Peptides against a protein of PDB entry 7PB4. Designs and how they scored, part 264

Target 1, 105 residues: chain A of PDB entry 7PB4
Amino acid sequence: KMLNIKEYKEKLLSTLGEFLEDHFPLPDRSVKKKKKNIQESSVNLITLHEMLEILINRLFDVPHDPYVKISDSFWPPYVELLLRNGIALRHPEDPTRIRLEAFHQ
Target 2, 218 residues: chain B of PDB entry 7PB4
Amino acid sequence: DALQMAVGYFEKGPIKASQNKDKTLEKHLKTVENVAWKNGLASEEIDILLNIALSGKFGNAVNTRILKCMIPATVISEDSVVKAVSWLCVGKCSGSTKVLFYRWLVAMFDFIDRKEQINLLYGFFFASLQDDALCPYVCHLLYLLTKKENVKPFRVRKLLDLQAKMGMQPHLQALLSLYKFFAPALISVSLPVRKKIYFKNSENLWKTALLAVKQRNR

## One batch from the design tools (peptide; made by RFdiffusion4, then SolubleMPNN)

Design b2_p21_6_s4 (from b2_p21_6, 12 letters changed)
Fold by OpenDDE base, seed 4:
Structure b2_p21_6_s4 (fold): chain B 105 residues (1-105), chain C 218 residues (1-218), chain A 21 residues (1-21)
Amino acid sequence: as target 1 above (105 residues)
Amino acid sequence: as target 2 above (218 residues)
Amino acid sequence: SEKEQLLRLMVEELVILEAEL
């Protein structure tokens, strides 16, 4: 039973990864923001897959504080996507923290 | 090979310079149709063409024709089906294409090489029950996919609510009966014992082709 | 969007599966 669930999970993760790559890719870095002076803080944006992985892991690793701090690596449109679809929730007191929805509860 | 040229045309899109784009498209479409109905398509060809049909790259008429000729020579890759479902979610296909896809999926279900990844999409298919046009075919698909682990209280509630809304539909009753079989404690309602499960005959569009496929693979 | 709905459903299922592990 557990083996089947693990295999199923792995397949779902693979499917999700492909789905995210196909439909929610990161924007090409080619939008040269014309603003000269912003230091190229080459903030490496993480994929939506990586973002979801972080959120899922936090939900299960720290169930009493399942919130993740929004870093500069979090592409804002992804955060908005997760929030508007009820996949993630903002912390009620700290808008810089988000959690995954506890769909299992 | 004429088929490879046709598949390549759909994959790469029309070469800019052809004045007769529509004639070329029709030629390639007929090539695919002819091969699919005579011999079936290889898994790789289905992978390419199925995705094209659902991607919204072409018009609804073309997509419908492509989808109707997604007849396997031997097997359909589960990965192709998963990818196809991902396209359904993007909303670039028409409602009629969605219906046709679910009909196709039910009709071709036995030709899909594996079901493990498709089973992961159970929740997605279940959500599609709310679409009145999809509901009969989704019920049939879910009837084929449902395992004991899929039968959860919230899904039972949703099915009962749907039954309250839509009435005692044969396809919904079939699915509920299966749910009751796996989890009798979750369904307190007495379901009519139907001796014969009647789903809409999704196979009708491909019946002749499926018979031919089965004969070739014997 | 249907795409976003699918994403939600996939994540929901993943969370449910993780809770069973």
Scores: peptide ipSAE 0.656, ipTM 0.568, DockQ to the pose 0.535; fails the geometry check
Fold by OpenDDE base, seed 1:
Structure b2_p21_6_s4 (fold): chain B 105 residues (1-105), chain C 218 residues (1-218), chain A 21 residues (1-21)
Amino acid sequence: as target 1 above (105 residues)
Amino acid sequence: as target 2 above (218 residues)
Amino acid sequence: SEKEQLLRLMVEELVILEAEL
């Protein structure tokens, strides 16, 4: 039973990864909008897959404080995507912290 | 060959210089249709053409015709089906194309090489039960996919709620009967003992072609 | 959107599976 669940999880993760790459890719950095003042924030944006991995891991590793601080590496549209779909929840007192929804509870 | 040229046309798109784009499109579409119904298509050809049919690259009429001729020579790749479902999520295809796709998926189910990745999409298919146009075909698909592990209390509740809304539909009863078989404790409701499971004959569009495929692969 | 709904369902399933491990 446990082996089957692990294999199923791995397959699901792979499928999710492919799905995210196809349908939720990061914007191409090449659209240099010439407008002057956007500081090329050299911030390395993480993929939605990586963001979800962080959130899932935090939910299970630290169940009493499952919140992750939103870093500059978090692309704002991904944060909004997760929140509006009820995949993530914002911390009630700290808008810079989000958690994954505890779907198992 | 003529088929390779036709597939290449759909994949790469029309060469800009052709004044008679519609005649060229029709020629290539007829080539694909003729080969598909006569011999079936290779898995690679289905992969390309199925993605095209669902991508919104062409108009609904063309997409419908392409999808209707997605007849395998031997097998359909599971990866092609997963990609196709991904295109359904993007919403560039019409509602009629979605219905046709689910009919196709049910009809061609036995020709799909593997089911492991398709089984991972169980939750997505289950969510599509809320679409009244898709519901009969999705129930049939779920009937083919459902394992004991998929039968959860929340899904049972959703099916019962759907039954309360739609009435005792034969396709929904078939799925509920399967759920009761796997998890009798979750379904306290007495289900009519149906000796025969009745799904809408999704196969009707491809019945002759499927018989021919089965005969060639024997 | 349907793609966003699928994303939610996939994440939900992952969380459920993780809890069973």
Scores: peptide ipSAE 0.657, ipTM 0.554, DockQ to the pose 0.539
Fold by OpenDDE base, seed 2:
Structure b2_p21_6_s4 (fold): chain B 105 residues (1-105), chain C 218 residues (1-218), chain A 21 residues (1-21)
Amino acid sequence: as target 1 above (105 residues)
Amino acid sequence: as target 2 above (218 residues)
Amino acid sequence: SEKEQLLRLMVEELVILEAEL
């Protein structure tokens, strides 16, 4: 039973990765070159896959405080996407913190 | 050959210079239709054409005709189906195309080479149960896909809620019966032991073609 | 969008699977 669940999880993660690459890619760095003036904050944006991994891990590693602080590496449209779709929830008192929805509960 | 030229036309799109775009389109579409119904299509041809039909590259009428002739010579690649589902998610196809796709998927299910990746799309298919037009075909698809690991309490609740909304539909009862078989503790309601699972054999648009495919592959 | 709905469903399934491990 557990082996089947692990295999299914791994396959689902792979499928999710491919899906995210195809449908939710990060904006090409090439487009930012033309508008000079916005300080290229050298902040490496993380993929939506990495963001979800962080949120899932936090939900299970620290279930009593499942909130993740939004860093500059979090692309704002991804944060909005997760919140809008009820995948993530904003902390009621701290707008800089988000959690994954506890779908298992 | 004529088929390769037709597939290439759909893949590359119309070359701007052809004065009679509609006549050329119709010629190539008829070529694909004739070959598909007579001999079936190769897995590679289905991969290309299925993606085109769902991508929104062409109009709904063309997409519908392409999808109707997605008849395999031997097998359909699972990857082609996964890609097709991804296009459904992008929402560039019509509701009628979605219905046709699910009908096609059920009809062609046995000709798909593998089911591992399709099984991962279980949640997506399950969500499509809320569409009244899709529900009968999605129930049939889920009946074919459902494993014990897919039978979760939240899905049981959703199915029961759907039954409360739509009534005791035969296709929904078939799926619930399967769920009860895998997880009897999750379904307290006595489901009538329906001996015959009647998925409406909605006139399988491909019935004759599928018989021909089975005869050729024996 | 349908793609966003699929994303939600995939994440939901992952969370459920993780809880069972």
Scores: peptide ipSAE 0.657, ipTM 0.553, DockQ to the pose 0.541; fails the geometry check
Fold by OpenDDE base, seed 3:
Structure b2_p21_6_s4 (fold): chain B 105 residues (1-105), chain C 218 residues (1-218), chain A 21 residues (1-21)
Amino acid sequence: as target 1 above (105 residues)
Amino acid sequence: as target 2 above (218 residues)
Amino acid sequence: SEKEQLLRLMVEELVILEAEL
């Protein structure tokens, strides 16, 4: 039973990964260097797949505090996407923290 | 090869300049149709053309004609189906194209090489039950896909709610009966014992083609 | 969007599966 669930999960993750790459890719970093001095902190944006993985892992690893702090690596449109679709929820007291929706509860 | 030129035309899109765009399109479409109905299409050709039909690159009439000729020579790649479903999610295809796709998917189900990734899309297909136009065909698809692990309490509730809304539809009853088979404890309601599972014959559009495919693969 | 709905459903399924593990 557990093996079948793990295999199914792995397959679903793979399918999700492909789906996310095809349909929710990160914006091409070809932001033309307009010269203005803003230290574009070379913040490496994470993929939506990686973001979801972090959120899922946190939900199950730390169920009493399932919230993840939004870092600069979180592309704001992805955060908004997750929130508006009810995939993620903001922390009621800290808007810089989000959790995955507990679909299993 | 005329087929390769036709597929290449659909893949690359119409080159801007020719006054004869419609004539060229029709020529290539007829080429694809003729080959598909006579010999079937290779898995690679189906991969390309299926994506095109669902991408919204062409008009609904063209997409419908392409989708109707997605007849395999041997097999359909599971990856092509997964990609196709991803296009359905983008919402650029018409409702009629979605219906046709589900009919196609049911009709061609046995010709899909693998089902592992398609089974992972179970939740997506299940959500499509809410569309009244799709519901009969989605029920048939889910009937083919449903495993014991897919039968969850929340899905049972959704099916019962749908039955309450739509009435006792034969396709819903078929799916509920399968759910009861896998998880009898989740469905306390006595389902009428239908001796015959009735789905709309989605295969009717491809009946002759499917017979030909089966004859070629013997 | 239909795309976003699919994403939700896939994530929902993943969470449900993880809870069973």
Scores: peptide ipSAE 0.658, ipTM 0.558, DockQ to the pose 0.546; fails the geometry check

Design b2_p21_7_s1 (from b2_p21_7, 10 letters changed)
Fold by OpenDDE base, seed 2:
Structure b2_p21_7_s1 (fold): chain B 105 residues (1-105), chain C 218 residues (1-218), chain A 21 residues (1-21)
Amino acid sequence: as target 1 above (105 residues)
Amino acid sequence: as target 2 above (218 residues)
Amino acid sequence: MAEQILRLMVEELVILEAELQ
């Protein structure tokens, strides 16, 4: 029983990865917009897959404080995507923290 | 090839300069329809045209006609189906197009090359059960897709609630019976043992075409 | 929308993860 669930989870994760690459890719770094002054902070943006992994892990690793602090590596459109779709929730008192929705509860 | 020109027209869109846009559209649409019903379409042609039909690039009448002629020569790519489902979520297609898509998906289910990614969309299809127009076809699709791992307590509750709301529909009973088969402990309710599983979509729009496809591929 | 599929995939992942705990 557990083996089947693990295998199914792994398959779902793989399919999610492919789906995210196809539908929600990171913006191509190649659009060097010439505008001088925005410090392209060398912050490596994480993929939406990595963001979801962080959120899922936090939900189960620390269920009493399932919130993740939004870092500069979090591409703002992905954060808004998760919030808009009810996949994530913003902390009621700290807008810099988000949690995954507890779909299992 | 006339078909390649027609597919290319739908893919690239109408070239601005054509005065008779509607006549050109109709010509290409008829070309696709004729080939699809006579010989079926290649997987690549279905990939392109199915995506177009659900993207909202054209009007509902055109999209409906394209979708009706998504008849495979041999197989349909699972990736094409996943892409199509993604467009259903965008909400650019009409309710009638959604119904037609689910009917198509059930009708063409055996011609889809793989089911692994489609099975991962189980939750999406299950959520569509709440739409009264989709419910019969979604139940049929779920009946084809459901594995033991998909039968969860929360889904059982949702199905029972739906049955309480809609009544004892044959398609819901068929799905619940399958759920009870996989997880008898989750369904305490005595379901009438129906000797025959009946789905309204037993006579799909493509029955004759599918028989012809099966005959050509033998 | 791809967004709705995303939600459903994540929902399923969370449910599966909960079953593995």
Scores: peptide ipSAE 0.663, ipTM 0.564, DockQ to the pose 0.567; fails the geometry check
Fold by OpenDDE base, seed 1:
Structure b2_p21_7_s1 (fold): chain B 105 residues (1-105), chain C 218 residues (1-218), chain A 21 residues (1-21)
Amino acid sequence: as target 1 above (105 residues)
Amino acid sequence: as target 2 above (218 residues)
Amino acid sequence: MAEQILRLMVEELVILEAELQ
């Protein structure tokens, strides 16, 4: 039973990865630097897959405090995507923290 | 050939210069219809045309006619189906197009080359059960897709809640029966032993065409 | 929409993870 669930999970993760690459890719860095002082924050943005992995892991590793701090590596449109779709919730007292929705509860 | 020109027209869109856009569209649509019903379409042609039908590139009437012509010569690519489902989620398709797609998917299910990725879309199809217009066809699709691993307590609850709202629908009973087969402990309710699973023979719009395809591939 | 698919995939994934705990 557990083996089948693990295999199914792995397949789902693979499909999710492909799906995210196809539908929610990071913006190409090729947007030409128009002139103004947008400091190239050299912040490496993480993929939506990596963001979801962090959120899922936190939900199960620390169920009493399942919130993740939004870092500069979190692309703001991804955060908004997760929030507007009810995939993630913002902390009621700290808007810089988000959690994954506990779909299993 | 005439089919390649027709597919190319739908793929690339109408060339600006043709004054008689509607006549050209109708000509190409009839070409696709004639070939599809006579011989079936190649997997590549289905891939292109199915995406076009669901992308919202053309009007609902045209999309409906294209979708009705998605008859395989041999096989349908699973990737084409996955892409099609992705378009359904974008919400550019009419309700009637969604219904037709699910009917098509059930009708063509045996002609899909692989089902591994489609099985991963199980949750998406299951969520579509809440749409009253889709529910009968989605139940049929889920009946074809359901594995033991898909039968979970929360899905059982959702199906029972749906049954409480909609009544004892034959398509829902068929799916619940399958769920009980895979997980008897999750379904305490005595389901009537229906010997015949009657999904409404929605007169398969493609029944004659599918018989012809099966005869050609024997 | 792709966003609805995403939600459903994540929902399923969370449920699977919970079953593995």
Scores: peptide ipSAE 0.666, ipTM 0.526, DockQ to the pose 0.564; fails the geometry check
Fold by OpenDDE base, seed 3:
Structure b2_p21_7_s1 (fold): chain B 105 residues (1-105), chain C 218 residues (1-218), chain A 21 residues (1-21)
Amino acid sequence: as target 1 above (105 residues)
Amino acid sequence: as target 2 above (218 residues)
Amino acid sequence: MAEQILRLMVEELVILEAELQ
């Protein structure tokens, strides 16, 4: 029984990955450098898949504090996407922290 | 060829300058219809045209006609179906187009090359049961898709609630019977033993076309 | 939209993960 659930989960994760690549790809960094001096902090944006993995893992690894700090690697449109769709919730006291919705509760 | 020109027209959209836009549109639409009903469409052509039909790029009448001629020559790509489902969520298509899509999806189900990705959209389809217009067709689709792993307590509750609201609909009863088969412990209610699972839409719009496709692929 | 599908997929993942705990 548990093995079947695990296998199904892995399949769903794989499909989610493909779905996210198709529908929610990261913006091509090829937007022309207009040279204004903002420090090229080469912030490597993570994929929406990676963001969701972090949020899911945190929800189950630390259920008493399921919040993840929004880093510079979090593409702001993805954060907004998750929030507006009720997939994630912002921390009530710290707007820099988000959690995954506890759909199992 | 004429089909490539027609598909290309729908893909690129109408060139602004032609005074006879409607005549050109009708010409290309008829070309697609003729080929689709005669020979079926290639998977690539279905991929393009199915997305166009659901994107809201054209009016409802055009989208309906395109969707009605989404007849495969051989197979439909699963990716095309996944993309199409994504457009259903955008809400730019009419309710009638959504209904037609689900009818199409059920009718063409056996011609979809793979089901792995479609099975992962199970939750989306299940949520669409709440739409009274979609419910009969979604039940049929779910009947085709449902595996043991999809039968969860919360889904059982939702189906029972839906049955309480809508009454004992044959399509809902068929789905519940399948759920009971996979998870008898979750459904304590005695379902009437129907010897025949009946979905009203067994005679779909594409019956003749599908017979022709099956004959060509034997 | 693709966004609704995303929500449903994530919901399912969370439910599945909870069943594995």
Scores: peptide ipSAE 0.667, ipTM 0.533, DockQ to the pose 0.545
Fold by OpenDDE base, seed 4:
Structure b2_p21_7_s1 (fold): chain B 105 residues (1-105), chain C 218 residues (1-218), chain A 21 residues (1-21)
Amino acid sequence: as target 1 above (105 residues)
Amino acid sequence: as target 2 above (218 residues)
Amino acid sequence: MAEQILRLMVEELVILEAELQ
């Protein structure tokens, strides 16, 4: 039973990864918006897959405080995507923290 | 060839309606229809056209006609189906197009090359059970997709609630019977043992075409 | 639509993860 669930989970993760690459790729770095003064914050943006992995892990690793601090590596459109679709929730008192929706509860 | 030109028109062609454009549209649509019903379409052609039919790029009448001619020559790519389902979520297609898509999906199910990714969309299909127009076809699809790992307590509750709301529908009973087969402990309710699982014949629209496809691939 | 699929995939993933805990 557990083996089958694990295998199914792994397949789902793989499919999710492919799906995210196809439909929600990171923006190409090449759109140099000419606004001079935005410091080339060399911040390595993480993929939506990596973001979801962090959120899922936090949800299960620390269920009493399942919130993740939004870092500069979090592409703002991905954060908005997760929030508007009810996949993630903002912390009620700290808008810099988000959690994954507890779909299992 | 004429088919490539037609597919290319739908992919890249002008969205703006004009009378001359309508004649061109009709010409290309007829080309696709003729080839699809005669020979079937290649997986790549289905990928393009199925996406177009569900994208809302064209009007409902055109989308319906395209979707009706999504007949494979050999196989349908699972990726094409996943992409198509993604368009259903965007809500740009009509309710009738959604119904037709699920009918198509059930009818073409055996021609889809893989089922791994489609199985991952199980939750999406299951959520569509709440739509009364979709419910019969979604039940049929879920009957084809359901594995033991999909049978969860919350889904059982949802199916029983749906049965309470809609009554003892044959398609819902078929799905519940399958759920009970996989997880008898989750379904305490005695289900009538139906000897014949009866789903609405979604295949009727493509029956002749599917027979032809099966004959060509033998 | 892609966004709705994403939600459903994540929902299923969370449910599966919970069953493995």
Scores: peptide ipSAE 0.666, ipTM 0.539, DockQ to the pose 0.555; fails the geometry check

